# Designs tried in a protein design run: peptides against a protein of PDB entry 6UG1. Part 10

Target 1, 304 residues: chain A of PDB entry 6UG1
Amino acid sequence: SNEERKRRKYFHMLYLVCLMVHGFIRNEWINSKRLSRKLSNLVPEKVFELLHPQKDEELPLRSTRKLLDGLKKCMELWQKHWKITKKYDNVGLYMRTWKEIEMSANNKRKFKTLKRSDFLRAVSKGHGDPDISVQGFVAMLRACNVNARLIMSCQPPDFTNMKIDTSLNGNNAYKDMVKYPIFWCEVWDKFSKKWITVDPVNLKTIEQVRLHSKLAPKGVACCERNMLRYVIAYDRKYGCRDVTRRYAQWMNSKVRKRRITKDDFGEKWFRKVITALHHRKRTKIDDYEDQYFFQRDESEGIPD
Target 2, 301 residues: chain A of PDB entry 6UG1 as posed
Amino acid sequence: SNEERKRRKYFHMLYLVCLMVHGFIRNEWINSKRLSRKLSNLVPEKVFELLHPQKDEELPLRSTRKLLDGLKKCMELWQKHWKITKKYDNEGLYMRTWKEIEMSANNKRKFKTLKRSDFLRAVSKGHGDPDISVQGFVAMLRACNVNARLIMSCQPPDFTNMKIDTSLNAYKDMVKYPIFWCEVWDKFSKKWITVDPVNLKTIEQVRLHSKLAPKGVACCERNMLRYVIAYDRKYGCRDVTRRYAQWMNSKVRKRRITKDDFGEKWFRKVITALHHRKRTKIDDYEDQYFFRRDESEGIPD

## One batch from the design tools (peptide; aimed at target 1 R7)

Design b1_p10_6 (made by RFdiffusion4)
Pose (drawn by RFdiffusion4):
Structure b1_p10_6 (pose): chain A 301 residues (1-169, 173-304), chain P 10 residues (1-10)
Amino acid sequence: as target 2 above (301 residues)
Amino acid sequence: DLYNESKDLF
């Protein structure tokens, strides 16, 4: 019914707002001073110097390379620090079906509250699922004074799914791509470096294609790329989906609430509500990348 | 709760 259609659109907006806010608060917890000081001693002087390379006037590229080596070394040592990698209970933060949600609302059960202290204890011990692991990785980079963003792929239920049944054909297929990952700024190449230290264990300087965007019909059942939100040290919140969307104006726009005007205005209201800092020059360099990327997409196939 | 409230609303 058209009524159920409207409810799905609303609940989608609601769930999305909650997800994005959780990203905002989790990013705050990541900045915890007490935790940062402990995680900093995990980084040797050699690697620390690689994470803060000297300006190389003749060839800025060498500085970028040193940072990449540093990022690689950090990924490695984080693989060692993280001793216990849990499985997501049930579905984690991956996209759920309308049926699944309706049924979760029905069954209230018992839910262990988490809070901030428990999160900190888990990151210091090295005990958690991949979300906690990558988030902790970002906290470590920040304790070393690197401009690290937390990236979250918000996966609200699909408001474009009109079906009354909503059934699907696997765990391994869900976890192929991450919900959380990291970006680090390169002041020499003036670009954001994408880092996934937990799932794909890769570092990529995304230009026109990214390894992180999910592919194949089976894998996209639980992970439909729509809202890639970046949170930074100074409490910025930016929609970074353009970096990770091969067909942004075609494929992805149909799945976002921003396809109509009301949707874009509303979404902007939330981003602004979550962006608690003023514009820096880096924001401009990023907008320039997005503009060029937006113009290079062209006609679809 | 939010799901039920939305269902009632609609």

Design b1_p10_6_s1 (made by RFdiffusion4, then SolubleMPNN; from b1_p10_6, 5 letters changed)
Fold by OpenDDE base, seed 3:
Structure b1_p10_6_s1 (fold): chain B 304 residues (1-304), chain A 10 residues (1-10)
Amino acid sequence: as target 1 above (304 residues)
Amino acid sequence: DVYKELKKKF
């Protein structure tokens, strides 16, 4: 019905705000001074120097290569630190079906909200789910004075799915779900004036995204619980930005149709949510990023 | 508040 379509749209909006607020809170927890002091000790001086290369005036690419090598070594150090990767409780922050939402509304399942103290302990010990691990990796880079962002792929229920039963086929559901990350890292390269994508936990990859990312879900089974629609960046100064354009090859033709921002009301609403979570002034880094997004929008074209 | 309430529903 038209009523059920409206209901699912409003529920998607509410769920999206809650996911974005979750990302914001986790980003605040990452900025813990106590955690920063502990995690800085994981990074040897030689690796710190690679993270902070001098500007090569002859070939700026040499400086970028040093930074990339430093980030690779940080991923290796992080793997040594991280002792226990826990499975997600149920589906974690991956996308739920409408049936799962209706069934969960009836079940008073005590969602164990992880406290800040428990999060800091988990990161410090190297024990937790993949999301906690990525968040801890961002904390380690920030402890080394690296301009690292926490990236969150927000997975609200699909308001464009009007099926009553949205049951998923069970056999490899968890493996397919966790094939692509929900959280990752971006690092500012001051030499190339670009964000470097880092997945330290899932795919264990470093990318300079051009047209597509390896972190973008591919295949029907993986997209059932992980649809790239709302990729939100949280920086060390409490900036909040929509960076979906970086990871979406087909932003205009495919992704926009699955977003609340497909209409003017949804766009204005989503802009208000971003503005409410953005707690810093604009910088030249934002100008370079917006220029990159503009070029990516022009290169895709407007679908007819 | 809304986030805590929604985390209780999911």
Scores: peptide ipSAE 0.015, ipTM 0.630, DockQ to the pose 0.099
OpenDDE base, seeds 1, 2, 4, 5: peptide ipSAE 0.007, 0.013, 0.015, 0.013; ipTM 0.566, 0.625, 0.602, 0.604

Design b1_p10_6_s2 (made by RFdiffusion4, then SolubleMPNN; from b1_p10_6, 6 letters changed)
Fold by OpenDDE base, seed 2:
Structure b1_p10_6_s2 (fold): chain B 304 residues (1-304), chain A 10 residues (1-10)
Amino acid sequence: as target 1 above (304 residues)
Amino acid sequence: DVVKELKEKF
């Protein structure tokens, strides 16, 4: 019905705000001075120097290579620190079906809220789910004065799915779900004027995204619980930015159709949500990023 | 309920 369409759209919007607020809160928690002091001790001076290379005036690419090597070594150090990777409780922050949402509303399941103290302890001990691990990795880079962003791929229920039953039939549902991350890192490369994508936990990869990312879910089974629609970046200064354009090859032709921003009302609403979570002034880094997104929009073209 | 669930997960 038209009512069910409105209900699902509204619920998607509410769910999206809750996810974006979660990302914001986790971004505050990883700025903990107590955590920073502990995590800085994991990074030896030689690796710190690689994270902060001098500018090579002849070949800026040499400086980028040092930064990339430093980030690789940080991923290795992080793996040594991380002792226990817990499975997600149920589906974690991956996308739920409409049926799962309805059943979960009927079942008064007590969800165990992870308190800030428990989070900080989990990261400090190296015990937690992959999301906590990624968040801790961003905290470690920030402890080393790296301009690292927490990236969250927000997975609200698909309001474009109007099926009554949306049950997922799959024996490998968990493996397919966790094949791609929900949280990752971006690091600012001051030499190339680009964000470097870092997945320290799931794919254990570093990439300089040009047209597409390895972190973008591929295949039907993986996209059932991880649909790239709302990739939100949280920086160390409480900036909040939509960076979906980086990771979406087909933003205009495919991804936009699955977003609330497909219409002017949704665009204006989503902009208000971003603005409410964006607690810093604009910087030249934002200008370089917006220029990159503009060039990506031009290169994709307008879908017919 | 789901909003409480979400608020309780955060």
Scores: peptide ipSAE 0.020, ipTM 0.695, DockQ to the pose 0.121
OpenDDE base, seeds 1, 3, 4, 5: peptide ipSAE 0.018, 0.019, 0.017, 0.019; ipTM 0.643, 0.690, 0.641, 0.693

Design b1_p10_6_s3 (made by RFdiffusion4, then SolubleMPNN; from b1_p10_6, 6 letters changed)
Fold by OpenDDE base, seed 5:
Structure b1_p10_6_s3 (fold): chain B 304 residues (1-304), chain A 10 residues (1-10)
Amino acid sequence: as target 1 above (304 residues)
Amino acid sequence: DVYKKLKEKF
């Protein structure tokens, strides 16, 4: 019905705000001074120097290569620190079906929210789910004074799916769900004026994304619980930015159709949500990023 | 409104 379409749209909007607020809170917890002091001790001086290379005036690419080597060594150090990767409880923050949402509304199961103290302890011990691990990695880089962002791929239920029964066929293995991450890191390269993508946990990759990322979900089974629609960046100064354009190859033709921002009302609403979570002034880094997004929009073109 | 009410509960 038209009513069910409206209900699913409004529920998607509410769920998206809850996810974006969750990312904001986790980003604040990452800034813990007590955690920072513990995690800085994991990074030896030689690796710290690679994270903060001098500008090579002859070849700025040499400075970027040092930063990339420092980030690689940080991923290796993080893997040694992280002792226990827990499975997600159920589907974690991956996308739920409409049927799963309806069944969960009937079950008054008190979701035990992870407290800040428990999160800080989990990161300090190296014991937790993949999301806690990525968040801890961002905390370690921030402890080393690196301009690292927490990235969250927000997975609200698909309001474009109008099927009554949206049950996944029982064969959608946990393996297909976790094939691509929900959380990752970005690091600012001051030499190339670009964000470097870092997945320290899932794919264990470092990318300089130009047109597409390896972190973008591919294949039907993987996309059932992980649709690239709302990739939100949280920085160390409580900035909040939509960075979906970096990771979406087909933003205009495919991704936009599955976003609330497909219409003017949704665009204005989503801009208000971003603005409410963005607690810093604009910087030259934002100008370089917006210029990159503009060039990516021009190169994709408008779908016919 | 919803965001203000959420901010007042935190």
Scores: peptide ipSAE 0.016, ipTM 0.604, DockQ to the pose 0.058
OpenDDE base, seeds 1, 2, 3, 4: peptide ipSAE 0.015, 0.010, 0.011, 0.015; ipTM 0.595, 0.641, 0.611, 0.616

Design b1_p10_6_s4 (made by RFdiffusion4, then SolubleMPNN; from b1_p10_6, 5 letters changed)
Fold by OpenDDE base, seed 3:
Structure b1_p10_6_s4 (fold): chain B 304 residues (1-304), chain A 10 residues (1-10)
Amino acid sequence: as target 1 above (304 residues)
Amino acid sequence: DVYKEVKKKF
């Protein structure tokens, strides 16, 4: 019905705000001074120097290569620190079906909210789910004075799916779900004026995204619980930015149709949510990023 | 409040 379509749209909006607020709170927690002091000790001086290369005036690419090598070594150090990767409780922050949402409304499952103290302990010990691990990796880079962002792919229920039964086929559901990350890292390269994408936990990859990312979900089974729609960046200064354009090859033709921002009301609403979570002034880094997004929109073209 | 309510529906 038209009423059920409206209900699913409003529930998607509510769910999206809660996911974005969750990312904001986790970004605040990883700025802990106590955690920063502990995690800085994991990074040897030689690796710190690679993270902060001198500007090569002859070939700026040499400075970028040093930074990339430093980030690779940080991923290796992080793997040595992280002792236990826990499975997600149920589906974690991956996308739920409408059936699962209706059934969960009836089940008073005590969602065990992780406290800030428990999170800081988990990161310090190297024990937790993949999301806690990525968040801890961002904290380690920030402890080394690296301009690292926490990236969150927000997975609200699909308001474009009007099926009553949205049950998923069970056999490989967990493997397919966790094939691509929900959280990752971006690092500012001051030499190339670009963000470097880092997945330290899932795919264990570093990339300079051009037209597509390795982190973008591919295949029907993986996209059932992980649809790239709302990729939100949280920086060390409490900035909040929509960076979906970086990771979406087909932003205009495919992704926009599955976002709340497909209409003027949704665009204005989503801009208000971003503004409410953005607690810093604009910088030249934001100008370079917006220029890159503009070039990506022009290169995709307007879908006919 | 909204965050707590949606976290209860998860």
Scores: peptide ipSAE 0.017, ipTM 0.640, DockQ to the pose 0.104
OpenDDE base, seeds 1, 2, 4, 5: peptide ipSAE 0.008, 0.011, 0.016, 0.015; ipTM 0.567, 0.642, 0.612, 0.613; seeds 2, 4 fail the geometry check

Design b1_p10_7 (made by RFdiffusion4)
Pose (drawn by RFdiffusion4):
Structure b1_p10_7 (pose): chain A 301 residues (1-169, 173-304), chain P 10 residues (1-10)
Amino acid sequence: as target 2 above (301 residues)
Amino acid sequence: EEDVEELLFG
């Protein structure tokens, strides 16, 4: 019914707002001073110097390379620090089905509250699922004074799914791509470096294609790329989906609430509500990348 | 809670 269609659109908006705000608060917890000081001693002087390379005037590229080596070394030592990697209970934060949600609302059960202290304890001990692990990795980079963003791929239920059944054909298929990952600023190449230290264990300077964007019909059942939100040290919130969307204006726009005008205005209201800093020059360099990327997409196939 | 139920189930 057209009524159920409207409800799905609303609940989508609601769940999306909640997800994005959770990203906002979790990023706040990541900045915890007490935790940052402990995680900093995990980084040797050698690697620390690699994370803050000297300006190389003749060839800025060498500085970028040193940072990449540093990022690689950090990924490695984080693999060692993180001793216990849990499985997501049930579905984690991956996209759910309308049926699944309706049924979760039905069954109330018992839910262990988490809070901030428990999160900190878990990151310091090295116990947690991949989300916690990557979030802790970002906290470590921040304790070393690197401009690290937390990236979250918000996976609200699909408001474009009109079906009354909504049934699907696996765990391994869900976890192929991450919900959380990291970006780090390169002041030499003036670009954001993408880092996934937990799932794909890769570092990529995304230009026109990214390894992180999910592929294949089976894998996209639980992970439909729509809203890639970046949170930074100073409490910025930017929609970074353009970096990770091969076909943004075609494939992805149909799945976002921003396809109509009311949707874009509303979405912008939330982003602004979550962006608690003023514009820096880095924001301009990023907008320039997005503009070029937006104009190089061209006609679809 | 009740508002959410009404939103989901009509």

Design b1_p10_7_s1 (made by RFdiffusion4, then SolubleMPNN; from b1_p10_7, 4 letters changed)
Fold by OpenDDE base, seed 5:
Structure b1_p10_7_s1 (fold): chain B 304 residues (1-304), chain A 10 residues (1-10)
Amino acid sequence: as target 1 above (304 residues)
Amino acid sequence: EEELLKLLFG
């Protein structure tokens, strides 16, 4: 019905705000001074120097290569620190079906919310789920004065799916779900004036995304619980930015159709949500990023 | 976070 379509749209909006607020809170927690002091000790001076290379005036690419090497070594150090990767309880922050939402509303399941103190302890010990691990990795880079963003792929229920029963039948549902991450890192490269993508936990990869990312879910089974629609970046200064354009090859043709921003009302609403979560002034980094997004929009073209 | 999760799933 038209009413059910409206209900699902509004529920999607509410769920999206809750996810974005969760990302904001986690981004605040990883700025903990106590945690920063502990995590900085994991990074040797030689690795710190690689993270902060001098500008090579002859070949800026040499400086970028040092930064990339430093980030690789940080990933290796992080793997040594992280002792226990817990599986997600249920589906974590991956996309729920409408049926699962309805069933959860009927079952007063006590959600075990992770408190700030428990999070800080988990990161410090190296014990937790993959999301906590990624968040801790961002905290470690920030502890080393790296301009690292926490990236969250927000997975609200699909308001474009009007099917009542979306039973995800399959023994491999968990494996397919966790094939691609929900959280990752971006690091600002001041030499190339670009964001570097870092997945320290899942794919263990570093990318300089141009047109395609390895972190973008591929295949029907993987996209059932991980649909790239809202990739939100949280920086160390409490900036909040939509960076979906970086990771979406087909933003205009495919991704936009599954976003609340498909219409003018949704676009204006979503901009208000981003603005409410954005607690810093604009910088030259934002100008370079917006220029990159503009070039990506021009290169994709307008969908027919 | 707990209140929001309760609102969504409670």
Scores: peptide ipSAE 0.026, ipTM 0.735, DockQ to the pose 0.124
OpenDDE base, seeds 1, 2, 3, 4: peptide ipSAE 0.026, 0.026, 0.023, 0.024; ipTM 0.703, 0.739, 0.698, 0.711

Design b1_p10_7_s2 (made by RFdiffusion4, then SolubleMPNN; from b1_p10_7, 5 letters changed)
Fold by OpenDDE base, seed 5:
Structure b1_p10_7_s2 (fold): chain B 304 residues (1-304), chain A 10 residues (1-10)
Amino acid sequence: as target 1 above (304 residues)
Amino acid sequence: KKEFYELLFG
């Protein structure tokens, strides 16, 4: 019905805001001074120097290569620190079906929200789910004065799916779900004027994304619980930016149709949400990023 | 909480 379509759209909007606020809160927690002091001790001076290379005036690419080597070594150090990777409780922050939402509404199960103190302890001990691990990795880079962003792929229920029962009956549902991450890191490269993508936990990869990312879900089974629609970046100064364009190959043709921003009302609403979560002034880094997004939009073209 | 409620329903 038209009513059910409206209900699903509004519920999607509410769920999206809750996810974006969750990302904002986690971004505040990883700025903890107490955690920063502990995590900085994991990074030797030689690795710190690689994270902060001098500008090579002859070949700026040499400075970028040092930064990439520093980030690789940080990923190795992080793997040594992280002792226990817990499975997600149920589906974690991956996408729920409409049926699962309806069933959960009937079950008065108090979702125990992880307290700040428990989160800081989990990161410090190296015990937690993959999301906590990624968030801790971003905290470690920030402790080393690296301009690292927490990236969150927000997975609200699909308001474009009007099916009543999408029972995901597959035995491999968990493996397919966790094949691609929900959280990752971006690091600013001041030499190339680009964001470097870092997945320290899932794919254990570093990318300089040009046209597409390995972190973008591929295949029907993986996309059931992980649809790339809202990739939100949270920086160390409490900036909030939509960076979906970086990771979406087909933003205009495919991704936009599954976003609330498909119409003018949704675009204006989503801009208000981003603005409310963005607590810093614009910088030259934002200008370089917007120029990159513009070039990506021009290169994709408008879908026929 | 209030600002987010206003953002959703205002």
Scores: peptide ipSAE 0.025, ipTM 0.720, DockQ to the pose 0.081
OpenDDE base, seeds 1, 2, 3, 4: peptide ipSAE 0.024, 0.024, 0.005, 0.023; ipTM 0.714, 0.726, 0.450, 0.713; seed 3 fails the geometry check

Design b1_p10_7_s3 (made by RFdiffusion4, then SolubleMPNN; from b1_p10_7, 5 letters changed)
Fold by OpenDDE base, seed 5:
Structure b1_p10_7_s3 (fold): chain B 304 residues (1-304), chain A 10 residues (1-10)
Amino acid sequence: as target 1 above (304 residues)
Amino acid sequence: DEELYKLLFG
């Protein structure tokens, strides 16, 4: 019905805000001074120097290569620190079906919300799910004075899916679900004036995204619980930015159709949400990023 | 959070 379509749209909006607020809170927690002091001790001086290379005036690319090597070594150090990767409880922050939402509303199961103290302990011990691990990795880079962003791929229920019964085949569902991450890192390269993408936990990859990312879910099975629609960046100064354009090859033709921002009302609403979560002034880094997004939008063109 | 409520329902 038209009513059910409206209900699903509103529930999608509510769920999206809850996810974005969750990302904001986790971004505050990883700025903990106590955690920063502990995690800085994991990074040797030689690796710290690679993270902060001098500007090579002859060939700026040499400075970028040092930064990339420093980030690779940080990923290796993080793997040594992280002792236990827990499986997600149920589906974690991956996308739920409408049926699962309805069933969970009927089940008065108290969601055990992880407290800040428990999160800080989990990161310090190296015990937790992949999301906690990525968040801890961002905290370690920030402890080394690296301009690292926490990236969250928000997975609200698909308001474009009007089917009640999406029979997700149960057994292979977890492997397909976790094939691509929900959380990752971006690091500002001051030499190339670009964000570097870092997945320290899942794919264990570093990339300089131009047209497509390895972190973008591919295939029907993977997209059932991980649909790239809302990739939100949280920086160390409590900035909040939509960076979906970086990771979406087909933003205009495919991704926009599954976002609340497909219409003017949804665009205005989503802009208000971003603005409410954005607690810093604009910087020259934002100008370079917006220029990159503009070029990406022009290169994709308008969908036919 | 009243601001969040206003953002969602206002």
Scores: peptide ipSAE 0.025, ipTM 0.732, DockQ to the pose 0.083
OpenDDE base, seeds 1, 2, 3, 4: peptide ipSAE 0.025, 0.025, 0.019, 0.024; ipTM 0.730, 0.737, 0.670, 0.709

Design b1_p10_7_s4 (made by RFdiffusion4, then SolubleMPNN; from b1_p10_7, 4 letters changed)
Fold by OpenDDE base, seed 2:
Structure b1_p10_7_s4 (fold): chain B 304 residues (1-304), chain A 10 residues (1-10)
Amino acid sequence: as target 1 above (304 residues)
Amino acid sequence: EKELYELLFG
């Protein structure tokens, strides 16, 4: 019905705000001074120097290579720190079906909210789910004065799916779900004027995204619970930015159709949400990023 | 936060 369409759209919007607020709160928690002091001790001086290379005036690429090597070593150090990777409770922050949402509403399951103190302890001990691990990795980089962003791929229920029963059938549902991350890291490369993508936990990869990312879900099974629609970046200064364009090959032709921003009302609403979560002034880094997104939009073209 | 999670998952 038209009413059910409206209900699902509204619920999607509410769910999206809740996820974005969750990302914001986690971004505040990883800025903990107590956590920073502990995590800085994990990074030896030699690795710190690689994270902060001098500008090579002859070949700026050499400085980028040092940064990349430093980030690789940080991933290795992080793996040594992390002792226990817990499975997600249920589906974690991956996308739920409409049926699962309805069933959850009927089953008053007490959601166990992780307290800030428990989060900080989990990161400090190296015990937690992959999301906590990624968030801790961002905290470690920030402790080393690296301009690292927490990236969250927000997975609200698909309001474009109007099926009554949206149950997912499959024995490998968990493996397919966790094949791609929900949280990752970006690091600003001041030499190339680009964000470097870092997945320290899931794919254990570092990439300089041009047109395609390895972190973009591929295949039907993986996309059932992980649809790239809302990739939100949270920086150390409480900036909030939509960076979906980086990771979406087909932003205009495919991704936009599954976003609330498919219409002018949704675009204006989503901009208000971003603005409410964006707690810093614009910087030159934002200008470089917006220029990159503009070039990506031009290169994709407007779908006919 | 708790209320939000309860709203979403409660």
Scores: peptide ipSAE 0.027, ipTM 0.746, DockQ to the pose 0.113
OpenDDE base, seeds 1, 3, 4, 5: peptide ipSAE 0.023, 0.028, 0.026, 0.027; ipTM 0.712, 0.727, 0.739, 0.739; seed 3 fails the geometry check

Design b1_p10_8 (made by RFdiffusion4)
Pose (drawn by RFdiffusion4):
Structure b1_p10_8 (pose): chain A 301 residues (1-169, 173-304), chain P 10 residues (1-10)
Amino acid sequence: as target 2 above (301 residues)
Amino acid sequence: SEFFEHLENF
């Protein structure tokens, strides 16, 4: 019914707002001073110097390379620090079906509250699912004074799914791509470096294509790329989906609430509500990348 | 108000 259609659109908006805010608060917890100081001693002087390379006037590229080596070394040592990698209970934060949600609302059960202290204890011990692990990795980079963003792929239920049944054909297929990952600024190449230290264990300087965007019909059942939100050290919140969307204006726009005007205005209201800092020059360099990327997409196939 | 009515009924 058109009524159920409207409810799905609203609940989508609601769930999305909650997800984005959770990203905002989790990013706050990541900045915890007490935790940052402990995680900093995990980084040797050699690697620390690689994470803060000297300006190389003749060839800025060498500085970028040193940072990449440093990022690689950090990924490695984080693989060692993280001793216990849990499985997501049930579905984690991956996209759920309308049927699944309706049924979760029905069954109230018992839910262990988490809070801030428990999160900190888990990151210091090295015990958690991949979300906690990557988030802790970002906290470590920040304790070393690197401009690290937390990236979250918000996976609200699909408001474009009109079906009354909503059934699907696997765990391994869900976890192929991450919900959380990291970005680090390169002041020499003036670009954001994408880092996934937990799932794909890769570092990529995304230009026009990214390894992180999910592919194949089966894998996209639980992970439909729509809202890639970046949170930074100074409490910025930016929609970074353009970096990770091969067909943003075609494929992805149909799945976002921003396809109509009311939707874009509303979405902007939330981003602004979550962006608690003023514009820096880095924001401009990023907008320039997005503009060029937006104009190079062209006609679809 | 209409928004919350639809959510309550959902």

